# Peptides against a protein of PDB entry 5ONS, part 96

Target 1, 181 residues: chain A of PDB entry 5ONS
Amino acid sequence: MFKKFDEKENVSNCIQLKTSVIKGIKNQLIEQFPGIEPWLNQIMPKKDPVKIVRCHEHIEILTVNGELLFFRQREGPFYPTLRLLHKYPFILPHQQVDKGAIKFVLSGANIMCPGLTSPGAKLYPAAVDTIVAIMAEGKQHALCVGVMKMSAEDIEKVNKGIGIENIHYLNDGLWHMKTYK

## One batch from the design tools (peptide; made by RFdiffusion4, then SolubleMPNN)

Design b2_p20_3_s3 (from b2_p20_3 with S1D A2E D4E E12S T13L)
Fold by OpenDDE base, seed 4:
Structure b2_p20_3_s3 (fold): chain B 181 residues (1-181), chain A 20 residues (1-20)
Amino acid sequence: as target 1 above (181 residues)
Amino acid sequence: DEIEEAFAEAASLADPSNWP
Protein backbone atom coordinates (compact mmCIF):
# COMPACT_ATOMS: atom_id res chain seq x y z
CA MET B 1 0.00 0.00 0.00
CA PHE B 2 2.87 2.38 0.77
CA LYS B 3 5.72 1.06 -1.38
CA LYS B 4 5.70 4.14 -3.58
CA PHE B 5 4.05 6.45 -1.06
CA ASP B 6 5.52 9.89 -0.51
CA GLU B 7 4.06 12.43 1.90
CA LYS B 8 4.74 15.36 -0.39
CA GLU B 9 3.26 13.68 -3.45
CA ASN B 10 0.43 11.61 -2.04
CA VAL B 11 -1.18 13.58 0.80
CA SER B 12 -4.22 15.57 -0.32
CA ASN B 13 -5.56 17.22 2.83
CA CYS B 14 -6.21 16.87 6.54
CA ILE B 15 -9.57 17.20 8.30
CA GLN B 16 -10.56 17.32 11.95
CA LEU B 17 -13.28 14.84 12.83
CA LYS B 18 -16.55 15.55 14.59
CA THR B 19 -17.18 13.91 17.96
CA SER B 20 -19.85 11.61 16.55
CA VAL B 21 -17.48 10.36 13.86
CA ILE B 22 -14.76 9.78 16.44
CA LYS B 23 -17.15 7.74 18.56
CA GLY B 24 -18.02 5.60 15.58
CA ILE B 25 -14.38 5.02 14.73
CA LYS B 26 -13.56 4.06 18.31
CA ASN B 27 -16.36 1.51 18.25
CA GLN B 28 -15.03 0.10 14.99
CA LEU B 29 -11.54 -0.16 16.44
CA ILE B 30 -12.78 -2.03 19.50
CA GLU B 31 -14.74 -4.38 17.28
CA GLN B 32 -11.70 -5.07 15.10
CA PHE B 33 -9.19 -5.17 17.95
CA PRO B 34 -10.88 -6.16 21.23
CA GLY B 35 -7.57 -6.06 23.09
CA ILE B 36 -7.24 -2.35 22.42
CA GLU B 37 -10.28 -1.31 24.48
CA PRO B 38 -8.47 -0.76 27.82
CA TRP B 39 -5.83 1.31 26.03
CA LEU B 40 -7.96 3.34 23.66
CA ASN B 41 -8.37 6.33 25.99
CA GLN B 42 -4.59 6.46 26.32
CA ILE B 43 -4.09 6.18 22.56
CA MET B 44 -6.90 8.62 21.76
CA PRO B 45 -7.48 10.88 24.76
CA LYS B 46 -10.87 12.60 24.83
CA LYS B 47 -9.28 16.02 25.14
CA ASP B 48 -7.28 15.65 21.93
CA PRO B 49 -8.70 16.28 18.47
CA VAL B 50 -8.68 13.41 16.02
CA LYS B 51 -7.73 14.11 12.43
CA ILE B 52 -7.82 12.21 9.17
CA VAL B 53 -5.03 12.70 6.68
CA ARG B 54 -6.53 12.03 3.26
CA CYS B 55 -4.16 10.58 0.71
CA HIS B 56 -4.28 9.44 -2.88
CA GLU B 57 -5.68 6.01 -3.73
CA HIS B 58 -8.44 6.48 -1.14
CA ILE B 59 -6.04 6.09 1.79
CA GLU B 60 -6.94 7.72 5.10
CA ILE B 61 -4.63 7.99 8.10
CA LEU B 62 -6.06 8.57 11.59
CA THR B 63 -3.90 10.90 13.68
CA VAL B 64 -3.90 12.33 17.21
CA ASN B 65 -1.41 15.04 18.20
CA GLY B 66 0.45 14.42 14.98
CA GLU B 67 0.93 10.73 15.74
CA LEU B 68 -0.10 8.35 12.96
CA LEU B 69 -2.24 5.69 14.61
CA PHE B 70 -4.37 3.79 12.09
CA PHE B 71 -5.00 3.79 8.38
CA ARG B 72 -7.56 2.39 5.97
CA GLN B 73 -8.25 2.28 2.26
CA ARG B 74 -11.61 2.80 0.58
CA GLU B 75 -13.35 2.78 3.96
CA GLY B 76 -12.23 -0.78 4.57
CA PRO B 77 -10.87 -2.12 7.84
CA PHE B 78 -8.50 -0.06 9.94
CA TYR B 79 -4.88 -1.17 10.24
CA PRO B 80 -2.58 0.00 13.01
CA THR B 81 0.58 1.75 11.93
CA LEU B 82 3.78 -0.04 12.83
CA ARG B 83 4.68 2.87 15.06
CA LEU B 84 1.53 2.35 17.12
CA LEU B 85 1.91 -1.42 17.00
CA HIS B 86 5.42 -1.18 18.43
CA LYS B 87 3.96 0.56 21.47
CA TYR B 88 1.09 -1.91 21.77
CA PRO B 89 2.26 -5.11 20.08
CA PHE B 90 -0.59 -7.20 21.53
CA ILE B 91 -3.39 -5.46 19.61
CA LEU B 92 -2.84 -7.80 16.64
CA PRO B 93 -2.36 -11.53 16.49
CA HIS B 94 1.16 -12.46 15.45
CA GLN B 95 2.74 -14.55 12.74
CA GLN B 96 6.48 -15.08 12.42
CA VAL B 97 8.54 -15.46 9.26
CA ASP B 98 11.99 -17.01 9.11
CA LYS B 99 15.07 -14.80 8.95
CA GLY B 100 15.46 -15.35 5.22
CA ALA B 101 12.13 -13.69 4.54
CA ILE B 102 13.07 -10.38 6.19
CA LYS B 103 14.65 -8.76 3.15
CA PHE B 104 11.76 -9.77 0.92
CA VAL B 105 9.12 -8.48 3.34
CA LEU B 106 10.98 -5.19 3.62
CA SER B 107 11.02 -4.89 -0.16
CA GLY B 108 7.23 -4.96 -0.10
CA ALA B 109 6.79 -8.56 -1.18
CA ASN B 110 3.85 -10.62 -0.04
CA ILE B 111 4.65 -13.41 2.38
CA MET B 112 4.70 -16.80 0.73
CA CYS B 113 3.55 -19.91 2.55
CA PRO B 114 6.99 -21.53 2.84
CA GLY B 115 8.22 -18.50 4.77
CA LEU B 116 5.57 -19.28 7.38
CA THR B 117 6.09 -23.04 7.60
CA SER B 118 9.89 -23.28 7.49
CA PRO B 119 12.21 -23.72 10.46
CA GLY B 120 12.47 -20.42 12.28
CA ALA B 121 8.93 -19.41 11.34
CA LYS B 122 5.97 -19.66 13.70
CA LEU B 123 2.44 -20.01 12.36
CA TYR B 124 -0.44 -19.43 14.75
CA PRO B 125 -4.14 -20.18 14.20
CA ALA B 126 -5.82 -17.42 12.21
CA ALA B 127 -8.70 -17.16 9.77
CA VAL B 128 -8.50 -15.72 6.29
CA ASP B 129 -8.73 -11.90 6.19
CA THR B 130 -7.31 -11.54 9.72
CA ILE B 131 -5.04 -8.53 10.14
CA VAL B 132 -1.79 -9.73 11.67
CA ALA B 133 1.52 -8.44 12.97
CA ILE B 134 4.43 -10.01 11.15
CA MET B 135 7.34 -10.89 13.38
CA ALA B 136 10.68 -12.30 12.28
CA GLU B 137 13.01 -14.93 13.61
CA GLY B 138 15.54 -13.31 15.91
CA LYS B 139 13.74 -9.96 16.03
CA GLN B 140 11.65 -8.67 18.92
CA HIS B 141 9.61 -6.04 17.06
CA ALA B 142 7.13 -6.34 14.20
CA LEU B 143 8.46 -5.58 10.73
CA CYS B 144 5.15 -5.65 8.86
CA VAL B 145 1.37 -5.43 9.11
CA GLY B 146 -0.37 -7.93 6.87
CA VAL B 147 -3.61 -9.68 6.05
CA MET B 148 -4.07 -13.44 6.00
CA LYS B 149 -4.91 -14.47 2.43
CA MET B 150 -5.25 -18.08 3.54
CA SER B 151 -6.14 -19.53 6.90
CA ALA B 152 -3.26 -20.81 8.99
CA GLU B 153 -4.60 -24.31 8.45
CA ASP B 154 -4.58 -23.92 4.68
CA ILE B 155 -1.11 -22.38 4.73
CA GLU B 156 0.16 -25.53 6.41
CA LYS B 157 -1.74 -27.87 4.08
CA VAL B 158 -1.20 -26.15 0.74
CA ASN B 159 2.14 -24.53 1.59
CA LYS B 160 2.43 -22.62 -1.68
CA GLY B 161 1.32 -19.23 -2.94
CA ILE B 162 0.61 -16.07 -1.01
CA GLY B 163 -0.08 -16.73 2.65
CA ILE B 164 -0.15 -13.15 3.88
CA GLU B 165 -0.56 -9.92 1.93
CA ASN B 166 2.01 -7.26 2.82
CA ILE B 167 0.18 -4.03 3.69
CA HIS B 168 2.68 -1.91 5.65
CA TYR B 169 6.35 -2.60 6.43
CA LEU B 170 9.42 -1.00 7.99
CA ASN B 171 11.00 1.66 5.75
CA ASP B 172 7.98 2.02 3.48
CA GLY B 173 6.48 5.41 2.70
CA LEU B 174 4.20 5.42 5.73
CA TRP B 175 7.06 4.47 8.06
CA HIS B 176 9.07 7.45 6.82
CA MET B 177 6.07 9.67 7.54
CA LYS B 178 6.87 9.95 11.24
CA THR B 179 4.35 12.62 12.22
CA TYR B 180 1.75 14.85 10.63
CA LYS B 181 0.43 18.02 12.30
CA ASP A 1 22.32 -0.69 7.50
CA GLU A 2 18.82 0.64 6.91
CA ILE A 3 17.13 -2.54 8.10
CA GLU A 4 18.93 -2.57 11.42
CA GLU A 5 18.29 1.13 11.86
CA ALA A 6 14.58 0.55 11.35
CA PHE A 7 14.52 -2.22 13.95
CA ALA A 8 16.45 0.02 16.32
CA GLU A 9 13.86 2.75 15.84
CA ALA A 10 11.11 0.20 16.45
CA ALA A 11 12.83 -0.75 19.69
CA SER A 12 12.89 2.89 20.78
CA LEU A 13 9.11 3.07 20.36
CA ALA A 14 8.41 -0.08 22.33
CA ASP A 15 7.24 0.10 25.94
CA PRO A 16 7.55 -3.32 27.56
CA SER A 17 5.59 -2.11 30.57
CA ASN A 18 2.50 -2.26 28.35
CA TRP A 19 3.12 -5.82 27.26
CA PRO A 20 1.16 -8.76 28.71
Scores: peptide ipSAE 0.693, ipTM 0.956, DockQ to the pose 0.818
Fold by OpenDDE base, seed 3:
Structure b2_p20_3_s3 (fold): chain B 181 residues (1-181), chain A 20 residues (1-20)
Amino acid sequence: as target 1 above (181 residues)
Amino acid sequence: DEIEEAFAEAASLADPSNWP
C-alpha cells in the first residue's frame, strides 16, 4: 500500500473530525481490536482533536497530536501503523517469519507460506482476512502489518502460495512520514 | 544498514511498560 508512497506527492489534505465521527471511529476500532479498549483513551484522549490525512488512492490516516495511529483504504478496515503497534504490540495477533524472509518483507513482498512454516517461523491460529502483526526470527519488534490470505490451518496444509498480504512495513512511505500536523 | 536502522528506530518507539 505504501511502497511508492511519498508525503510530498501523495497527501491531498487534512481535516479535523467532529465529535460524533470520532465516537463512531472509536467504536469501530474496539470492534476490530477488542484488546485496544482499555488503552483507547490513552491513544486518543478525549481532549485532543482527531484528524484525517487524506491521501491518493483513497487512503486515510487517523492522527492525534501529529502521531499517525491508524489507516484505511476505500473505507475498508482500519490498520494500526507500525509506530503505534510498537507502543502497543498486543493489539494485533502475531505471526513470525524466518530470518530469510526479512529482506523480502521489507521490499514490500507478500509473505509466502514456506516463510511461515519453515524453521525459525512461528504460525499461530488465525482465520482468513485477519489483520496480523508480522514478527521475525531474532527480532523483538514487528516489521510489517499484514492480512491473512489463507487461514493458519490452510497455510500449514497447502504450504504454497501467498499466506499473508503485505500492507505496511518498516521503511515504506508511511514509516518515513513519522508525524503530520 | 537500512534494515538494522529501522529495527533500531522501532526499538526506540517501544514502551515495555505497556506490554502484557
Scores: peptide ipSAE 0.699, ipTM 0.957, DockQ to the pose 0.850
Fold by OpenDDE base, seed 5:
Structure b2_p20_3_s3 (fold): chain B 181 residues (1-181), chain A 20 residues (1-20)
Amino acid sequence: as target 1 above (181 residues)
Amino acid sequence: DEIEEAFAEAASLADPSNWP
């Protein structure tokens, strides 16, 4: 989603959200990520305005005090940014790729099944379309946010094709954006 | 390299006080 993303070229505008809209978004976030509910007031304090950075290709980035928190495309699901995920690593279920997959993931490649079943990888139960944090062998912090294209069960059984779609990764255009006020 | 620098930056964002 952000392989060729540039803040200067791909941001259209930024709007401050009304209270009612913020409430709706918070509810959506809790529905998607139930574990975030106890932390949401810390992540999005009531006293702080919430803004949406509107980008090309129907991408919207939710921000508070310049911090990039979540993003979505074409009214699809919200994804946490890696920067938020690093602060709250428990908000997504995890999958782990082997060390050899790191360079490919950080080139924007989708995660193939063998990279999730090989030695050094760890595959945890997850259904299709689950948004997951991609961890790597020997690394403590997520390198990618992805979406399960196969269930964990099918990844193990079939072990062929795209297991997880790469959505956002370290050093992509969103990562380099860092903040926006 | 850029990869290790990114992981280091990720580490700097981590706040264990926020972890269950």
Scores: peptide ipSAE 0.699, ipTM 0.957, DockQ to the pose 0.843
Fold by OpenDDE base, seed 2:
Structure b2_p20_3_s3 (fold): chain B 181 residues (1-181), chain A 20 residues (1-20)
Amino acid sequence: as target 1 above (181 residues)
Amino acid sequence: DEIEEAFAEAASLADPSNWP
């Protein structure tokens, strides 16, 4: 989603959200990520304005105090930014790729099944369309946010093709934005 | 190394006080 993304070229505008809209978004976030509920008040304090950075290709980034928190495309589901995920690593279920997959993931490549079933990888139960944090062998912090394109069960059984779609990864265009005020 | 720098930056964002 952000492989060729550039803040200067791909940001259209930024809007401050109304209270009612913020409430709706918070409810949606809790639905998507139930584990975030106890922390949502400190992530998005009631006193702080919530903004949407509107980008090309119908990408929207939710921000508070310049911090990039979540993003979505075409009014689809919200994804946490890696920067938020690193602060709250438990808000997504994890999958782990082997160390050899790191360079490919960080080039924007989708995660193929063998990279999730090989020695050094760890595959945890997850249904299709689950948003997941991609971890790597020997690393403590997520390198990618992805979406399960196959269930964990099917990844093990089929062990061929795209297991997880790469959505956001370290050193992509969103990562390099850092903040937006 | 850009990869290691990225992981180092990720580490700097980690806040155990936010963990259950």
Scores: peptide ipSAE 0.672, ipTM 0.953, DockQ to the pose 0.856

Design b2_p20_3_s4 (from b2_p20_3, 6 letters changed)
Fold by OpenDDE base, seed 5:
Structure b2_p20_3_s4 (fold): chain B 181 residues (1-181), chain A 20 residues (1-20)
Amino acid sequence: as target 1 above (181 residues)
Amino acid sequence: DEIEKAFAEAAKEADPSNWP
């Protein structure tokens, strides 16, 4: 989603959200990520304005005090940014790739099934279409946010093809954006 | 090197003492 993304080239505008809209978004976030509820007032304090950065390709980034928190495309599900996920790693269920997969993931490649079943990888139960944090062998912090294209069960059984779609990764265009005020 | 720097940055951001 952000392989060729550049803040200067791909941001269209920024709008400040009304209170009612913010409340609706918070409810959506809690529904998508139930574990975030106790932390949401810390992540999105009531006193702080919430903004949407509108980007090309119908991408919207939710920000508070310049911090990039969540993003979505075409009114689809919200994804946490890696920067938020690093602070609150429990927001997403995890999958782990082996060391050898790191360079490919960070080039924007989708994660193939063998990279999730190989020694050093860890595959946890997850349904298709689940948004997941991609961890790497020997690393503590997520390197990618992805979407399960197959269930964990099918990844293990079939062990061929795209297991997880790469959505956002370290050093992509969103990562380099850092803040937006 | 760039990869390691990214992970190091992630570690820094994960530390609550560095939060605004």
Scores: peptide ipSAE 0.598, ipTM 0.934, DockQ to the pose 0.454
Fold by OpenDDE base, seed 4:
Structure b2_p20_3_s4 (fold): chain B 181 residues (1-181), chain A 20 residues (1-20)
Amino acid sequence: as target 1 above (181 residues)
Amino acid sequence: DEIEKAFAEAAKEADPSNWP
């Protein structure tokens, strides 16, 4: 989603959200990520305005105090930014790729099944379309946010093709967008 | 390299006090 993204070229405008809209978004976030509920007040304090940064290709980024928290495309599901996920790594279920897959993931490539079934990988139960944090062998922090294109069961059974779609990764265009006020 | 720098930056952003 952000392989060729540039803040200077791809951001259109920024809008401050009304209270009612913020409430709806918070409810949606809790529905998508139940584990975030106890921390949502410190992530999105009531006193702080919430903004949407509108980008090209129907991308919207949710921000508070200039921090990029979540993003979505075409009013679909919200994804956490890696920067938020690094603070709260438990808000997504995890999958782990092997060491050899790291360079490909960080080039924007989708995660292939063998990279999730090898000895250095860890594959956890997850349904298709689940948003997941991609971890790497030997690394403590997530390198990618992805979406399961196959269930974990099917990844193990079929073990070929795209297992997880790469949505956001370290050093992509969103990563290099540290803040927006 | 840039990859290791990114992981190092991720480490700076982490807050283990929040972790279960």
Scores: peptide ipSAE 0.603, ipTM 0.940, DockQ to the pose 0.826
Fold by OpenDDE base, seed 3:
Structure b2_p20_3_s4 (fold): chain B 181 residues (1-181), chain A 20 residues (1-20)
Amino acid sequence: as target 1 above (181 residues)
Amino acid sequence: DEIEKAFAEAAKEADPSNWP
């Protein structure tokens, strides 16, 4: 989603949201990520304005105090940014790729099944279309946010093709954006 | 290395006090 993204070329505008819209978004976030509910007031304090940064390709980034928190495309599901995920790593279920897959993931490549079933990888139960945090062998912090294109069960059984779609990764255009006020 | 730098940045922003 952000492989060719640059804030100077791909950001259109920024809009401050009304209270009613913010409430709706918070409810949606809790529905998508139930574990975030106790932390949501800390992540999005009531006193702080919430803004949407509108980008090309129908991308919207949710921000508070300049911090990039969540993003979506075409009014689809919200994804946490890696920067938020590093503060709250438990808001997504995890999958772990082997050491050899790291450079490919960080080039924007989708995660192939062998990278999730090989020695050094860890595959946890997850249904198709689940948004997941991609961890790496020997690393403490998530390197990617992805979407399961196969269930964990099918990844193990078939062990061929795209297991997880790469949505957002370290050093992509969103990562380098850092803040927006 | 740019990859290692990115992981280092992640570490700086992490807050282990929030972790389960």
Scores: peptide ipSAE 0.607, ipTM 0.941, DockQ to the pose 0.842
Fold by OpenDDE base, seed 2:
Structure b2_p20_3_s4 (fold): chain B 181 residues (1-181), chain A 20 residues (1-20)
Amino acid sequence: as target 1 above (181 residues)
Amino acid sequence: DEIEKAFAEAAKEADPSNWP
């Protein structure tokens, strides 16, 4: 989603949300990520304005005090930014790729099944379409946010093709954006 | 190394002592 993203070229505008819209978004976030509920007031304090940075390709980034928290495309599901995920790593279920897959993930490549079943990888139960944090062998922090294109069961059983779609990764255009005020 | 730098930055951000 952000492989060719550039803040200067791909950001259209930034709008401040009204209270009712913020409430709706918070409810949606809790529905998507139930574990975030106890932390949501810390992440999005009531006293702080919530903004949406509107980008090309129908990308929207939710921000508070310049912090990039979540993003979505075409009003689909919200994804946490890696920066938020690093603070709250439990927001998403995890999958782990082997060491050899790191360079490919960080080039924007989708995660192939062998990278999730090989030694050094760890595959955890997850249904298709689940948003997941991609971890790496030997690394403590997520390198990618992805979407399961196959269930964990099918990844193990079939063990070929795209297991997880790469949505956002370290050093992509969103990562380099860091903050937006 | 850009990869290691990114993971180092992630580690920094994960530490609550570095939060604003």
Scores: peptide ipSAE 0.595, ipTM 0.934, DockQ to the pose 0.454

Design b2_p20_4_s1 (from b2_p20_4 with E16K E19D)
Fold by OpenDDE base, seed 1:
Structure b2_p20_4_s1 (fold): chain B 181 residues (1-181), chain A 20 residues (1-20)
Amino acid sequence: as target 1 above (181 residues)
Amino acid sequence: SIPTEPVEVTDEEVLKEYDL
């Protein structure tokens, strides 16, 4: 989603959200990420304005105090930014790729099934379309936010093709967009 | 295991971890 993203080229505008809209978004976030509920007031303090940065390709980024928290495309599900995920690693289920897959993920490549079934990988139960944190063998922090394109069961069974779509990865265009006020 | 509470982390720490 952000492989060729550039803040200067791809941001259209920024709007400040009304209180009612913010409440709705918070409810959506809790529904998507139940584990975030106890922390949501810390992440999005009531006193702080919430903004949406509107980008090309129907991408929207939710920000508070300039921090990029979540993003979505075409009003689909929200994804956490890697920075938020690093601070709150429990808000997504995890999958782990082997060390050999790291360089490809960091280039924006989708995660192929063998990278999730190899000895250094760890594949956990997950349904298709589940938003997941991509971890890596021997690493502490997530390098990617992805979406299951196959169920974990099918990844193990078929073991070829795209298992997880790479949505946002470390050092991509969104990552380079550190803040937006 | 996944932490159950927020963790302190910096960009530099993560980037260094991945040799970036």
Scores: peptide ipSAE 0.795, ipTM 0.971, DockQ to the pose 0.948
Fold by OpenDDE base, seed 2:
Structure b2_p20_4_s1 (fold): chain B 181 residues (1-181), chain A 20 residues (1-20)
Amino acid sequence: as target 1 above (181 residues)
Amino acid sequence: SIPTEPVEVTDEEVLKEYDL
């Protein structure tokens, strides 16, 4: 989603949200990420304005005090930014790729099944379309936010093709945006 | 295991971990 993303060229505008809209978004976030509920007031304090940065290709980024928290495309599901995920690693289920897959993930490539079934990988139960944190062998922090394109069971069984779609990865265009006020 | 509470982390820490 952000492989060719550049803040100067791909950001259109920024809009401050009304209270009612914020409440709706918070409810959506809790539904998507139940584990975030105890922390949502810390992440999105009631006293702080919530903004949406509108980008090309129907991308919207949710921000509070300049911090990029979540993003979505075409008003689909919300994804956490890697920075938020690093602070709150429990808000997504995890998958772990082997060491050999790291360089490809960091280039924006989708995660292939063998990178999730090898000895250095760890595959956890997950259904198709589940948003997941991509971890890596020997690393502590997530390098990617992805979406399951196959179930964990099918990844193990078929073990070929795209297992997880790469949505946002470390050092991509969104990562370089850092903050937006 | 996955932490159950927020983690203090910096960009530099993560980038260094991945040799970036």
Scores: peptide ipSAE 0.793, ipTM 0.971, DockQ to the pose 0.944
Fold by OpenDDE base, seed 3:
Structure b2_p20_4_s1 (fold): chain B 181 residues (1-181), chain A 20 residues (1-20)
Amino acid sequence: as target 1 above (181 residues)
Amino acid sequence: SIPTEPVEVTDEEVLKEYDL
């Protein structure tokens, strides 16, 4: 989603949200990520304005105090930014790729099934379309936010093709957009 | 195991972890 993203070229405008809209978004976030509920007031304090940065390709980024928190495309599900995920690693279920897959993920490549079933990888139960944190063998912090294109069960059985779609990865265009006020 | 509390982390330490 952000492989060729550049703040200067791909941001269109920014709007400040009304209270009623913010309440709706908070409810959506709790529904998608139940583990975030106790921390939502810390992440999105009531006294702080919430803004949407509108980008090309129908991408919207949710921000508070200039920090990029979540993003979505075409009003689909929200994804956490890697920076938010690093602070709150429990808001997504995890999958772990092997050491050899790291360089490909960091180039924006989708995660192939063998990278999730090989020694060094760890595959956890997850349904198709689940948003997941991609971890790596020997590393502590997530390098990617992805979407399951196959269930964990099918990844193990078929063991070929795209297992997880790469949505946002470390050092991509969104990562380089550190703040927006 | 996944932490249950927020984690203090910097961009620099994550980038260093991945040799970036």
Scores: peptide ipSAE 0.794, ipTM 0.971, DockQ to the pose 0.944
Fold by OpenDDE base, seed 5:
Structure b2_p20_4_s1 (fold): chain B 181 residues (1-181), chain A 20 residues (1-20)
Amino acid sequence: as target 1 above (181 residues)
Amino acid sequence: SIPTEPVEVTDEEVLKEYDL
């Protein structure tokens, strides 16, 4: 989603959300990420304005005090930014790729099944379309936010093709957009 | 295991971890 993203070229505008809209979004976030509920008031304090940065390709980024928290495309599900995920690693289920997959993920490549089934990888139960944190062998912090394109069961069974779609990865265009005020 | 509370972390820490 952000492989060719550049803040100067791909941001259109920024809008401040009304209170009612913010409440709706918070409810959506809790629905998607139940584990975030106890922390949502810390992440999005009631006293702080919430903004949406509108980007090309129908991408919207939710921000508070300039921090990029979540994003979505075409009114789809919200994804946490890696920075938010690093601080709140429990808001997504995890998958772990082996060491060999790291360089490919960091280039924006989708995660292939062998990288999730090989020694050093750890594959946890997850249904298709589940948004997941991509961890790596020997590393502490997530390097990617992805979406399961196959169930964990099918990844193990088929073990070929794209297991997880790479949505946002460390050092991509969104990562380089550190803040937006 | 996955932490159950927020983690203190910096960009530099993560980037260094991945040799970036």
Scores: peptide ipSAE 0.792, ipTM 0.971, DockQ to the pose 0.944

Design b2_p20_4_s2 (from b2_p20_4 with T4L E16S E19N)
Fold by OpenDDE base, seed 5:
Structure b2_p20_4_s2 (fold): chain B 181 residues (1-181), chain A 20 residues (1-20)
Amino acid sequence: as target 1 above (181 residues)
Amino acid sequence: SIPLEPVEVTDEEVLSEYNL
């Protein structure tokens, strides 16, 4: 989603959300990520304005105090940014790729099944379309936010093709954006 | 295991971990 993203070229505008809209978004976030509920007031304090940065390709980024928290495309599901995920690693289920897959993930490549079934990988139960944190062998922090394109069961059985779609990865265009005030 | 509480982390820490 952000492989060719550049803040200067791909951001259209920024709008401040009304209170009622913010409430609706918070409810959506809790539905998507139940574990975030106790922390949502810390992440999105009631006294702080919430903004949406509108980008090309129908991408919207939710921000508070300049921090990029979540994003979505075409009004689909919200994804956490890696920075938010690093602070709150429990908000997504995890999958772990092997050491060899790291360089490909960091280039924006989708995650192939063998990288999830190899000895250094750890594959956890997850259904198709589940948004997941991608961890790596021997590393503490997530390097990617992805979406399951196959169930964990099918990844194990088929073990060929794209298991997880790479949505946002460390050092991509969104990562480089850092803040937006 | 996945921490159930927020963790302190910096960009530099993560980037260093991945040799970036």
Scores: peptide ipSAE 0.771, ipTM 0.961, DockQ to the pose 0.945
Fold by OpenDDE base, seed 3:
Structure b2_p20_4_s2 (fold): chain B 181 residues (1-181), chain A 20 residues (1-20)
Amino acid sequence: as target 1 above (181 residues)
Amino acid sequence: SIPLEPVEVTDEEVLSEYNL
């Protein structure tokens, strides 16, 4: 989603949200990520304005005090940014790729099944379309936010093709944006 | 195991881990 993203060329405008819209978004976030509920007031304090940065290709980024928190495309589900995920690693289920897959993930490549079934990888139960944190062998912090394109069961059984779609990865265009006020 | 409370972390810490 952000492989060729550049703030100077791909951001269209920024709007401040109404209170009622913010309440709706908070409810959606709790529905998508139940573990975030106790921390939502810390992440999105009531006294702080919530903004949407509108980008090309129907991408929207949710921000508070200039921090990029979540993003979505075409009014679909929200994804956490890697920076938010690093602070709150429990808001997504995890999958772990082997050491050899790291360089490909960091280039924006989708994650192939063998990178999730080989020694050093760890595959956890997850259904198709689940948003997941991608961890790596020997590393502490997530390097990617992805979407399951096959169930964990099918990844193990078929072990061929795209297992997880790469949505946002460390050092991509969204990462380089850092803040927006 | 995944921490159940927020973690203090910096960009440099994560980037260094991945040699970036």
Scores: peptide ipSAE 0.772, ipTM 0.963, DockQ to the pose 0.941
Fold by OpenDDE base, seed 2:
Structure b2_p20_4_s2 (fold): chain B 181 residues (1-181), chain A 20 residues (1-20)
Amino acid sequence: as target 1 above (181 residues)
Amino acid sequence: SIPLEPVEVTDEEVLSEYNL
């Protein structure tokens, strides 16, 4: 989603949200990420304006105090930014790729099944379309936010093709935005 | 094991871990 993304060229505008819209988004976030509920007031304090940064290709980034928190495309499901995920690693289920997959993930490549079934990988139960944190062998922090294109069960059985779609990865265009006020 | 509470982390820590 952000492989060729550049803030200067791909950001259109920034809109401050109404209270009612914010409440709706918060409810949606809790539904998607139940583990975030106790922390949502810390992440999105009621006193702080919530903004949407509108980008090309129908990408929207949810921000509070300049921090990029979540993003979505075409008003689909929200994805946490890697920075938010690093602070709150429990808000997504995890999958772990082996060491050899790291360089490909960091180039924006989708994650192939063998990278999730090898000895250095860890595959956890997850349904298709689940948004997941991609961890890596020997690393502490997530390098990617992805979407399961196959269930964990099918990844293990079939063990070929795209297991997880790469949505946002470390050092991509979104990562380089850092803040937006 | 996944931490159940927020973690203090910096960009530098993460980038360094991945040699970026």
Scores: peptide ipSAE 0.772, ipTM 0.962, DockQ to the pose 0.943
Fold by OpenDDE base, seed 1:
Structure b2_p20_4_s2 (fold): chain B 181 residues (1-181), chain A 20 residues (1-20)
Amino acid sequence: as target 1 above (181 residues)
Amino acid sequence: SIPLEPVEVTDEEVLSEYNL
């Protein structure tokens, strides 16, 4: 989603959200990420304005105090930014790729099944379309936010093709967009 | 295991971990 993303070229505008809209978004976030509920007031304090940065390709980024928290495309599900995920690693279920897959993920490549089934990888039960944190063998922090394109069961069974779509990865265009005020 | 509480982390720590 952000492989060729550039803040200067791909951001259209930024709007400050009304209180009612913010409340709706918070409810959506809690529904998607139940584990975030106790922390949501810390992440999005009531006194702080919430903004949406509108980008090309129907991408919207939710920001508070310039920090990029979540993003979505075409008003689909929200994804946490890697920076938020690093602070709150429990908000997504995890999958772990093997060491060999790291360089490909960091190039924006989708995650192939063998990278999730080989020694060093860890594949946890997950349905298709589940948003997941991609961890890596021997690493502490997530390198990617992805979406299951196959169920975990099918990844293990078929073990061929794209298992997880790479949505946002470390050092991509969104990552380089550190803040937006 | 996944931490159950927020963690303190910097960009530099994560980037360094991945040799970036």
Scores: peptide ipSAE 0.774, ipTM 0.963, DockQ to the pose 0.949

